# Ledger of designs, part 237: peptides against a protein of PDB entry 5VVV

Target 1, 276 residues: chain A of PDB entry 5VVV
Amino acid sequence: FLCGVVEGFYGRPWVMEQRKELFRRLQKWELNTYLYAPKDDYKHRMFWREMYSVEEAEQLMTLISAAREYEIEFIYAISPGLDITFSNPKEVSTLKRKLDQVSQFGCRSFALLFDDIDHNMCAADKEVFSSFAHAQVSITNEIYQYLGEPETFLFCPTEYCGTFCYPNVSQSPYLRTVGEKLLPGIEVLWTGPKVVSKEIPVESIEEVSKIIKRAPVIWDNIHANDYDQKRLFLGPYKGRSTELIPRLKGVLTNPNCEFEANYVAIHTLATWYKSN
Target 2, 276 residues: chain A of PDB entry 5VVV as posed
Amino acid sequence: FLCGVVEGFYGRPWVMEQRKELFRRLQKWELNTYLYAPKDDYKHRMFWREMYSVEEAEQLMTLISAAREYEIEFIYAISPGLDITFSNPKEVSTLKRKLDQVSQFGCRSFALLFDNIDHNMCAADKEVFSSFAHAQVSITNEIYQYLGEPETFLFCPTEYCGTFCYPNVSQSPYLRTVGEKLLPGIEVLWTGPKVVSKEIPVESIEEVSKIIKRAPVIWDNIHANDYDQKRLFLGPYKGRSTELIPRLKGVLTNPNCEFEANYVAIHTLATWYKSN

## One batch from the design tools (peptide; made by RFdiffusion4, then SolubleMPNN)

Design b2_p30_5_s1 (from b2_p30_5, 16 letters changed)
Fold by OpenDDE base, seed 4:
Structure b2_p30_5_s1 (fold): chain B 276 residues (1-276), chain A 30 residues (1-30)
Amino acid sequence: as target 1 above (276 residues)
Amino acid sequence: DDEKEDKEILESRRKLSEKYLEEYLKKLAE
C-alpha cells in the first residue's frame, strides 16, 4: 500500500530542503511514499524533453538518496502529454533517455502523467492509434517494459476523476482501453468523483476499479489549494472511509502549496492509514 | 454542477501556472 505525499500542485514547487524535511516527517509518521510531480518544475512537464543539468542532477541525486535514507519510496513522475507525439519514435526515445538519466540518479520508481491535457491527438497520432487512450497506453507500456518493469510504475489517466469521464466512469471508452490494454503491473492514479473530492465513496472506487481492472492509487486533492490561493486547507484528512484501504493500491495526498501548512493534512492521513 | 466546478479548478490552476512561468522567465532574463 502506497501512502504518503504527491507534490503535484501548480505554482512554485517545494525546495529541496522542504522535500527532505517531508521525508523525515513521512518516516516519523510511518508513511512510505513521495511522488515527485510538481507541475511547474520545468523539466517535469513544459520542458520534459530537456535533460537535467549537472547541477540539477546533483540536487535530484541528493534528494533521491535522502528519500532512501528515510525509507521513503521516491517515485519520479514526468508529464509529457502537453506536446508529445506518441507515434514519433524520436519522442519515445527522448522520453526513454530522460528516464534513463533519472534512473542513473538511483530512482527505481516512475510515473507517466497525462492529466490536465487536451483529449485530442495530433494528425500523425490519429493515423497510428485508434484512440487517445491507445496512444497513452502504448507509450506507457513501452516505457514500463523498457525500464525493466519496475516494482512501482504509475499512470495518471487524462480521465483521472468521475467528472472527466465521458460519458461516465463505467461507460468510458478511454478508461476501458486503459483497463484492458495497460499492463497489469502498472498502477492507475485517481482523484475520486471530482478533481477535489470532498468525499470518496466506496462504491465509486468499486466502479472505477471494475473498468480499469485494478485497485487505483488515490491522488488525493482534499488539501490542495493551488486553485485558490486565498485558502489554506488546515483541516484533517476526512471523507474517506477506512473501508477504502483494502480497495486501494495507495493514497498520496496532494496538499497545500505552502509546505508548512501541511502538518495536519499529512499527520491525519497517517492516522487514517494506521487505523485499518 | 460538479463538472463546471472542476473545469473552474483547472482554469485556476492554468492561470497560476502561467503566472508562475512568466515570473520565472522574467527572472531568468534579468
Scores: peptide ipSAE 0.657, ipTM 0.936, DockQ to the pose 0.823
Fold by OpenDDE base, seed 1:
Structure b2_p30_5_s1 (fold): chain B 276 residues (1-276), chain A 30 residues (1-30)
Amino acid sequence: as target 1 above (276 residues)
Amino acid sequence: DDEKEDKEILESRRKLSEKYLEEYLKKLAE
């Protein structure tokens, strides 16, 4: 069971010292996972093709080593979906080289994210793939196999919550393709009925699990504030029955952008997790 | 409408990202 934090918000990413402090807190609270997915880290999303410099590599190696020291699984995410051409072998090779570099930093767990992108394919991709889901699954499976089928590999769908499913969760052709064609060793991220789900009913998890043919990992935006910087979400982790725990592969909270505001968010998640 | 609310959230996130990018590029130019 993956339980911890995803740094998945827009705006200013956390600094390396904040991330190291986070690992210390996660260990103290008996949480086990950190997902590196800062949207506005330039080489994560907008410039995903760019290799890390020597200086950036040193920082990431140090960060990954720190995660290991605190027994936290470090998952490196990349978001190529803004402008990748799925059918272009050069693009696939570029993605492979980027993940090879991160593997050299000591990273063993990875994620491919296709959230918050346009669902339209270019003309070249339309000639090769029957749908956007087929294109995403194809590259995800290829990368997963190329990396030697790592123990932890995550996929974030474009339809990552109920409101983004067309026509709905149970009838989505996109999610059906993901469920049927995504290799079984790849985990699927989900945010619940909404982008920011106040409640995640057990029935809603059963519904999505059926179509994706696996228990999801919750990307939990309950404490996210990147959509409203005038607010801090300081309340406890709530609106999630503990009955969800046996029906999930994990829960990763995407908390407030302000690192110092997240004590209650992370601590109460830990309490929730240990209550089962 | 929940779908409308979620689209508004994405738009707010996009605006935050654009603002951050502008600030970042400005700092690189200094």
Scores: peptide ipSAE 0.646, ipTM 0.932, DockQ to the pose 0.794
Fold by OpenDDE base, seed 5:
Formats: structure tokens, C-alpha cells, sequence
Structure b2_p30_5_s1 (fold): chain B 276 residues (1-276), chain A 30 residues (1-30)
């Protein structure tokens, strides 16, 4: 069971010292996972093709080593979906080279994220793939296999919550393709009925699990404030029955952008996780 | 409407991202 934090918000990313402090807190609270997915870290999303510099490499190596020291699984995410051409072998090769570099930093767990992108394929991709889901699954499977089928590999679908499913969760052709074609060793991220789900009913998890043919990992935006910087979400982790725990592969909270605001959010997640 | 609310969330996030990118590019130019 993956339990911890995803740094998945827009705006200013956390600094390396904050991330190291996070690992100390995660270990202390007996949480086990950190997902590196800061949307506005340039080489994560907008400039995903660019290799890390020597200085950036040293920082990431140090961060990954720190995660290992605190027994936290470091998952490196990349979000190529803004402008990748799925059918272009050069694009696939570029993605492979980027993930090879991160593997050299000592990273062993990875994620491909296709959240918050346009649903339209380019003309070249339409000639090769029958749907957007087929294109995403194809590259995800290829990358997963290329990396030697790492123990932890995550996929974030474009339809990552109930409101984004067309026509709905149980009838989505996109999620059906993901469920049928995504390799079984790849985990699927989900935010619940909404982008920011106040409640995640057990029945909603059973519904999505059926179509994707696996238990999801919750990307939990309950404490996310990147959409409203005038607010801090300081309340406890709530609106999730402990009955969800046996029905999930994990829970990763995407908390407030302000690092120091997250004590209650992360601590109460840990209490929730241990209550089962 | 939940779908409308979620679209508004995405738009707010996009605006935050654009603002941050602009600030970053300004710093690189200094």
C-alpha cells in the first residue's frame, strides 16, 4: 500500500530542504511514499524533453539518496502530454533518454502523467492510434517495459476523476481501453468523483476499479490549494472511509503549496491509514 | 454543477502556472 505525499500542485515547487524535511516527517509517521510531480518544475512538464544539467542532477541525486535514507519510496513523474507526438519514434526515444538519466540518479520508481491536457490527438497520431487512450497506453507500456518493469510504475489518465469521464466512469471508452490494454503491473492514479473530492464513496472506487481492472492509487486533492491561493486547507484528512484501504493500492495526498501548512493534513492521513 | 466546478479549478491552476512561468522567465533574464 502506497501512502504518503504527491508534490503535484501548480505554482512554486518545494525546495530541496523542504522535501528532505518531508521525508523525515513521512518516516516518523510511518508513511512510505513521495511522488515527485511538481507541475511547474520546467523539466517535468513544459520542457520534459530537456535533460537535467549537472547541477540539477546533483540535487536530484541528493534528494533520491535522502528518500532512501528515510526509507521513503521516491517516484519520479514526468508529464509529456502537452506536446508529445505519440507516434513519433524520436519523441519516444527522447522520453526514454530522460528516464534513463533519472534512473542513473538512483531512481527505481516512475510515473507517466496525462492529466490536464487536451483530448485531441494530432493528425500523425490519428493515423497510427485508434484513440487517445490507445496512444497513451502504447507509450506507457513501452516505457514500462523499457525500464525493466519497475516494481512501482504509475499512470495518470486524462480521465482521472468521475467528472472527466465520458459519458461516465462505468461506460468510458477511454477508461475501458486503459483497463484492457495497460499492463497489469502499472498502477492507475485517481482523484475520486471530482478533481477535489470532498468525499470518496466506497461504491465510486468499486465502479472505477471494475473498468480499469485494478485497485487505483488515490491522488488526493482534499488539501490542495493551488486553485485558490487565498485559502489554506488546515483541516484533517476526512471524507474517506477506512473501508477504502483494502480497495486501494494507495493514497498520496497533494497538499497545500505552503509546505509548513501541511502538518495536520499529512499527520491525519497517517492516523487514517493506521486505523485500519 | 460538479463538472463546471472542476473546469474552474483547472482554469485557476492554468493561470497560476502562467504567472509562475512569467516570474521565472523574468528572473532568468536578469
Amino acid sequence: as target 1 above (276 residues)
Amino acid sequence: DDEKEDKEILESRRKLSEKYLEEYLKKLAE
Scores: peptide ipSAE 0.642, ipTM 0.926, DockQ to the pose 0.815
Fold by OpenDDE base, seed 3:
Structure b2_p30_5_s1 (fold): chain B 276 residues (1-276), chain A 30 residues (1-30)
Amino acid sequence: as target 1 above (276 residues)
Amino acid sequence: DDEKEDKEILESRRKLSEKYLEEYLKKLAE
């Protein structure tokens, strides 16, 4: 069971010292996972093709080593979906090279994220793939296999919540393709009925699990504030029955952008998890 | 409407991202 934090918000990413402090807190609270997915870390999403510099490499190596020291699984995410051509072998090779570099930093867990992108394929991809889901699954499976089928590999679908499913969760052709074609060793991220789900009913998890043919990992935006900078979400982790735990592969909270505001968010997640 | 709310969330995130990235890239160019 993956339980911890996803740094998945837009705006200013956390600094390396904050991330190291996070690992210490995660260990202390008996949480086990950090997903590196800061949207506006420029080499994560917008400039995903760019290799890390020597200085950036040293920082990431140090960060990954710190995660290991605190027994936190460091999952490196990349979000190539803004402008990748899925059918272009050069793009696939570029993605492989980037993940090879991160593997050299000591990273062993990875994620491919296709959230918050246009649903349309380019003309070249339409000639090769039957649907957008087929394109995403193809590259994800290829990368997963290329990396030697790492123990933890995550996929974030474009339809990552109920409101983004067409026509709905249970009948989504996109999610059906993901469920049928995504290799079984790859986990699927889900935010619940909404982008920011006030509640995640058990029935909603049973519904999505059926179509994706696996228990999801919750990307939980309950404490996210990147959409409302005038607010801090300081309340407890709530609106999730502990009956979800046996029906999930994990829960990763995407908390407030302000690192210092997240004590209650993360601590109450830990309490929730241990209450099972 | 939940779909409307989620679209507004994405738009707010996009605006935050654009603002941050513009400021960041400007500083790198200095």
Scores: peptide ipSAE 0.655, ipTM 0.942, DockQ to the pose 0.828

Design b2_p30_5_s2 (from b2_p30_5, 18 letters changed)
Fold by OpenDDE base, seed 5:
Structure b2_p30_5_s2 (fold): chain B 276 residues (1-276), chain A 30 residues (1-30)
Amino acid sequence: as target 1 above (276 residues)
Amino acid sequence: MDEEEDKKILESIKKRMEEYRKKLLEELAK
């Protein structure tokens, strides 16, 4: 069971010292996972093709080493979906080289994220793939296999919540393709019925699990505040029955952008996780 | 309240996507 934090918000990323402090807190609270997915890391999303500089590499190596020291699984995410041509072998090779670089930093766990992108394929991809889901699954499977089938590999679908499913969760051709064709060793990220789900009913998890043919990992935006900079979400982790725990592969909270605001959020997640 | 919040979230996502696309186009034009 993956339990911890995703740094997945828009806005100023946490500094390295904050991330190290996070790892210490996660270990202390018996949480085990950190997903690196800061939207404003340009080399994560906007310029995903660009290799890390020597200085950036040293920082990431230090961060990954710190995660290991605290027995926290460090998952590196990349979001190529803004402008990747799935059918172009050069694009696939570029993605492979980028993940090879991160592997050299000591990273062993990875995520491919296709959140917050258009459903439209370019003309070249339409000639090769039957749908956007087929294109995403193809590259995800290829990357997963290329990396030697790492123990933890995550996929974030473009339809990552109930409200983004067309026509709905149970009937989504996109999620059906993901469920049927995504390799079984790849985990699927999900935010619940909504982008920010106040409640995640057990029935909603059973519904999505059926179509994706696996238990999801919750990307939990309950404490995310990047959409409203005037708000801090300081309340406890709530609106999730402990009955979800045996029905999930994990829970990763995407909390407030303000690092120090997250004590209650993360601590109460840990209490929730241990209550089962 | 929930519908208004959901709308703000969706508008925020859309705006960010547009900003990223704009920046990508600006970099490709250099």
Scores: peptide ipSAE 0.401, ipTM 0.849, DockQ to the pose 0.289
Fold by OpenDDE base, seed 3:
Structure b2_p30_5_s2 (fold): chain B 276 residues (1-276), chain A 30 residues (1-30)
Amino acid sequence: as target 1 above (276 residues)
Amino acid sequence: MDEEEDKKILESIKKRMEEYRKKLLEELAK
């Protein structure tokens, strides 16, 4: 069971010292996972093709080493979906090289994220793939296999919540393709019925699990505030029955952008997780 | 309140996507 934090917000990423402090807190609270997915890291999303510089590499190596020291699984995410051509072998090779670099930093767990992108394929991809889901699954499977089938590999669908599913969760052709074609060793990220789900009913998890043919990892935006600068949610982790735990592969909270504001968010997630 | 919040979230996501696309195009034009 993956339980911890995803740094998955828009806005200023946390600094390395904050991330190290996070790892210490996660260990102390018996949480086990950090997903590196800061949307404003240019080399994560906008310039995903660009290799890390020597200085950036040193920082990431240090960060990954710190995660290991605190027994926190460091998952490196990349979000190529803004402008990748899935059918282009050069693009696939570029993605492979980027993940090879991160593997050299000591990273062993990875994620491919296709959140917050257009649902439309380019003309070249439409000639090769039957749907956007087929294109995403193809590259995800290829990368997963190329990396030697890591123990932890995550996929974030473009339809990552109930409100993004067309026509709905249970009938989504996109999620059906993901469920049928995504290799079984790849985990699927899900935010619940909504982008920011006040509640995640058990029935909603059963519904999505059926179509994706696996228990999801919750990317939990309950404490996310990047969408509203006036929002600071300091309340406890709530609206999630502990009955979800046996039905999930994990829960990763995407908390407030302000690192210091997340004590209650993360601590109460830990309490929730231990209450099973 | 929930519908208004959902709308705000979706608008925020859309705006950010547009901002990223704009920045990407600006960088590619250099």
Scores: peptide ipSAE 0.413, ipTM 0.858, DockQ to the pose 0.342
Fold by OpenDDE base, seed 4:
Structure b2_p30_5_s2 (fold): chain B 276 residues (1-276), chain A 30 residues (1-30)
Amino acid sequence: as target 1 above (276 residues)
Amino acid sequence: MDEEEDKKILESIKKRMEEYRKKLLEELAK
């Protein structure tokens, strides 16, 4: 069971010292996972093709080493979906080289994220792939296999919540393709019925699990505030029954952008997780 | 309240996507 934090918000990423402090807190609270997915890291999303500089590499190596020291699984995410041509072997090779570089930093767990992108493929991809889901699954499977089938590999669908599913969760051709074609060793990220789900009913998890043919990892935006600078939710992790735990592969909270605001969010997640 | 919040979230996501697309196009034009 993956339990911890995803740094997955828009806005200023946390600094390395904050991330190290996070790992210490995660260990102290017996959480086990950090997903590196800061949307405004240029080399994570906008310039995903660009290799890390020597200085950036040193920082990431240090961060990954710190995660290991605190027994936190460091999952490196990349979000190529803004402008990748899935059918182009050069693009696939570029993605492979980027993940090879991160593997050299000592990273062993990875994620491919296709959140917050257009559902439209380019013309070249439309000639090769039957759907956007087929294109995403193809590259994800290829990368997963290329990396030697890491123990932890995550996929974030473009339809990552109930409200983004067309026509709905149980009838989504996109999620059906993901469920049927994504290799079984790859985990699927999900935010619940909504982007920011006040509640995640058990029935909603059973519904999505059926179509994706696996238990999801919750990307939990309950404490996210990147969409509203006036929002600061300092309340406990709530609206998630502990009955979800046996039905999930994990829970990763995507908390407030303000690092110091997240004590309650993360601590109460830990309490929730241990209550099972 | 929930519908308004959901709308705000969706608008925020859309805006961010548009900002990224714009920046990508600007970088590709250099």
Scores: peptide ipSAE 0.441, ipTM 0.871, DockQ to the pose 0.311
Fold by OpenDDE base, seed 2:
Structure b2_p30_5_s2 (fold): chain B 276 residues (1-276), chain A 30 residues (1-30)
Amino acid sequence: as target 1 above (276 residues)
Amino acid sequence: MDEEEDKKILESIKKRMEEYRKKLLEELAK
C-alpha cells in the first residue's frame, strides 16, 4: 500500500530542504511514499525532453538518497503529454534516455502522467493508434518494460477523475482501453469523483476499479490549493472511509503549496491509514 | 458552493494548460 505525498501542484515547487523534512515527517508518521511530480519543474513537464544538468543531477541524487535514508519510496514522475508524438520512435527514445538518467540517480520507481492535457492526438498518432488511450498505453507499456518492469510504476490517465470521464466512468472508452491494454503491473492514479473530491465513496472506487481492472492509487487533492490563492485547507484528511483502504493500492495526498501548512493534512492521512 | 468551486478548479486547469502551451510555443520560437 503506497501512502504518502505527491508533490503534484502548480506553482513554486518545494525546496530540497523542505522535501528532506517531508521525508523525515513521512517516516515518523509511518508513511512510505513520495511522488515527485511538481508541475512547474520544467524538466518534469514543459521541457520533459531536456536532460538534467550536472547541478540538477546532484540535487536529485541527494534527494533520492535522502528518501532512501528515511525509507521513503521515491517515485519520479514525468509528464510528456503536452507535446509528445506517441508514434515517433525518437520521442520514445528521448523519454527512455531521460528516465535512464533518473535511474542513474538511484531512482527505482517511476510514473508517467497524462493529466491536464488535450484529449486530441496529432495527425501522425491518429495514423498509428486507434485512440488517445491506445497511444498512451503503448508508450507506457514500452517504458515500463524498458525499465525492467520496476516494482512501482504509475500511470496517471487523462480521465483521472469522474468529471473528466466521457461519457462517464463505467462507460468511458478511454478508461476501458487503459484497463484492457495497460500492463497489469502498472498502477493507475485516480483522483475520485472530482478534481478536488470532498468525498470519495466506496462505490466510486468500485466503479473505477472495475473498468481499469485494478485497485487505483488515489491522487488525493483534498488539500490542494494551487487553483485558489485564497484557499488554505488546514482541516483533517476526511471524507474517505477506511473501507477504501482494502480497495486501493495507495493514497498520495497532493497538499497545499505552502509546505508548512501541511502538518495536519499529512498527519491526519497517516492517522487515517493506521486506523484500519 | 461546490459548483462554483468546481468551476474555479476547471478554469484554473484550463488557464494553466494554456499558459504552458503559450510558454512552449514561445520557447520553440527561439
Scores: peptide ipSAE 0.441, ipTM 0.875, DockQ to the pose 0.325

Design b2_p30_5_s3 (from b2_p30_5, 16 letters changed)
Fold by OpenDDE base, seed 3:
Structure b2_p30_5_s3 (fold): chain B 276 residues (1-276), chain A 30 residues (1-30)
Amino acid sequence: as target 1 above (276 residues)
Amino acid sequence: DDEKEDKEILESRKKLSEKYREELLKKLAE
């Protein structure tokens, strides 16, 4: 069971010292996972093709080593979906090289994220793939196999919540393709019925699990504030029955952008997880 | 409408991202 934090918000990313402090807190609270997915980290999303510099490499190596020291699984995410051509072997090779570099930093867990992108394929991809889901699954499976089938590999679908499913969760051709074609060792991220789900009913997890043919990992935006800079979400982790725990592969909270505001968010997640 | 709310969330996130990038560009020009 993956339980911890995803740094998945827009705006200013956390600094390396905050991330190291996070690992210490996660260990103290018996949480086990950090997903590196800061949307405005340039080489994560907008410039995903660019290799890390020597200085950036040293920082990431140090960060990954710190995660290991605190027994926190460091999952490196990349979000190539803004401008990748899925059918282009050069793009696939570029993605492979980027993940190879991160693997050399000591990273062993990875994620491919296709959230917050246009649902339209380019002309070249339409000639090769039957659907957008087929294109995403193809590259994800290829990368997963190329990396030697790492123990933890995550996929974030473009339809990552109920409101983004067409026509709905249980009938989505996109999610059906993901469920049928995504390799079984790849985990699927889900935010619940909404982008920011106040509640995640058990029935909603049973519904999505059926179509994706696996228990999801919750990307939980309950404490996210990157959409409302005037608010800090300081309330407890709530609106999630502990009956979800046996029906999930994990829960990763995407908390407030303000690092120091997250004590209650992360601590109450840990309490929730231990209450099962 | 939950779909409307989620669209507004994505728009707000995009604006935050744009603002952050503009602030970084200003710092690099100083």
Scores: peptide ipSAE 0.639, ipTM 0.932, DockQ to the pose 0.727
Fold by OpenDDE base, seed 2:
Structure b2_p30_5_s3 (fold): chain B 276 residues (1-276), chain A 30 residues (1-30)
Amino acid sequence: as target 1 above (276 residues)
Amino acid sequence: DDEKEDKEILESRKKLSEKYREELLKKLAE
């Protein structure tokens, strides 16, 4: 069971010292996972093709080593979906080289994120793939296999919550394709009924699990505030029955952008997780 | 309308991202 934090918000990323402090807190609270997915890390999303510099490599190596020191699984995410051409072998090769570099930093767990992108394929991809889901699954499977089928590999669908499913969760051709064609060793991220779900009903997890043919990992935006700078979500982790735990592969909270605001959010997630 | 709310969330996130990038560019220019 993956339980911890995804740094998945827009705006200013956390600094390395905050991330190290996070790992210490995660260990102390018996959480086990950090997903590195800061949207405004340029080399994570907008410039995903760009290799890390020597300086950036040293920082990432240090960060990954710190995660290991605290027994936190460091999952490196990349979000190529803004401008990747799925059918282009050069793009696939570029993605492979980027993940190889990160693997050399000591990273062993990875994620491909296709959240917050246009649903339209380019003309070249339309000639090769039957749907957007087929394109995403193809590259995800290829990358997963190329990396030697790492123990933890996550996929974030474009339809990552109920409101983004067309026509709905249970009837989504996109999610059906993901469920049917995504290799079984790849975990699927899910956010619940909404982008920011006040509640995640058990029935909603059963519904999505059926179509994706696996228990999801929750990317939980309950404490996310990157959409409202006037709010800090200082309340407890709530609106999730502990009955979800046996139906999930994990829960990763995407908390407030303000690192110090997250004590209650993360601590109460840990309490929730241990209460099962 | 949950779909509308979620669309507004995405738009707000995009604006935050844009604002951050602008602030970063300004700092780099100093």
Scores: peptide ipSAE 0.649, ipTM 0.932, DockQ to the pose 0.712
Fold by OpenDDE base, seed 5:
Structure b2_p30_5_s3 (fold): chain B 276 residues (1-276), chain A 30 residues (1-30)
Amino acid sequence: as target 1 above (276 residues)
Amino acid sequence: DDEKEDKEILESRKKLSEKYREELLKKLAE
């Protein structure tokens, strides 16, 4: 069971010292996972093709080593979906080279994210792939296999919540393709009925699990404030029955952008997780 | 409408991202 934090918000990323402090707190609270997915880290999303500099490499190596020291699984995410051409072998090779570099930093767990992108393929991709889901699954499976089938590999679908499913969760052709064709060793991220789910009913998890043919990992935006910086979500982790725990592969909270505001959010997630 | 609310969330996130990038570019030009 993956339990911890995703740094998945827009705006200013956390600094390396905050991330190291996070790992210490995660260990203390018996949480086990950090997902590196800061949307406005340039080489994560907008410039995903660019290799890390020597200085950036040293920072990431140090961060990954710190995660290991605190027994926290460091998952490196990349979001190529803004401008990748799925059918272009050069793009696939570029993605492979980028993930090879991160593997050299000592990273062993990875994620491919296709959230917050247009549901449109270019003309070249339409000639090769039957749908957007087919294109995403193809590259995800290829990368997963290329990396030697790492123990933890995550996929974030474009339809990552109930409101983004067409016509709905149980009838989505996109999620059906993901469920049927995504390799079984790849985990699927999900935010619940909404982008920011106040409640995640057990029935909603049973519904999505059926179509994706696996238990999801919750990307939990309950404490996210990147959509309203005038608010701080200082309340406890709530609106999730403990009955979800046996029906999930994990829960990763995407908390407030303000690192110091997250004590209650993360601590109460840990209490919730241990209540099972 | 939950779908409308989620679209507004994505738009707000996009605006935050744009603002942060502009601030970063200004610092690099300094």
Scores: peptide ipSAE 0.652, ipTM 0.934, DockQ to the pose 0.750
Fold by OpenDDE base, seed 1:
Structure b2_p30_5_s3 (fold): chain B 276 residues (1-276), chain A 30 residues (1-30)
Amino acid sequence: as target 1 above (276 residues)
Amino acid sequence: DDEKEDKEILESRKKLSEKYREELLKKLAE
């Protein structure tokens, strides 16, 4: 069971010292996972093709080593979906080289994210792939196999919550393709019925699990504030029955952008996880 | 409407991202 934090918000990313302090807190609270997915880290999303510099490599190696020291699984995410051409073998090779570099930093766990992108494929991709889901699954499976089928590999669908499913969760051709064609060792991220789900009913998890043919990992936006910087979400982790735990592969909270605001959010997630 | 609310959330996130990038560009120019 993956339980911890995803740094998945827009705006200013956390600094390396905040991430190291997070690992210490996660260990103290008996949480086990950190997902590196800062939307406005340039080489994560907008410039995903760019290799890390020597200086950036040293920082990432140090961060990954710190995660290992605190027994926290470090998952490196990349979000190529803004401008990748799925049918172009050069693009696939570029993605492979980027993940090879991160593997050299000591990273063993990875994620491919296709959240918050347009559903449209370019003309070249339309000639090769039957749908956007087929294109995403194809590259995800290829990368997963290329990396030697790592123990933890995550996929974030473009339809990552109930409100983004067309026509709905149980009838989505996109999610059906993901469920049928995504290799079984790849985990699927999900935010619940909404982008920011106040409640995640058990029945909603059973519904999505059926179509994706696996238990999801919750990307939990309950404490996210990147959509309203005038608010801090300081309340407890709530609106999630403990009956979800046996029906999930994990829960990763995407908390407030302000690092110091997240004590209650993360601590109460840990309490929730241990209550089962 | 929950779908409308979620679309508004995405637009707000996009605006935050744009603002942050603008702030970074200003700092790189000083």
Scores: peptide ipSAE 0.645, ipTM 0.931, DockQ to the pose 0.738

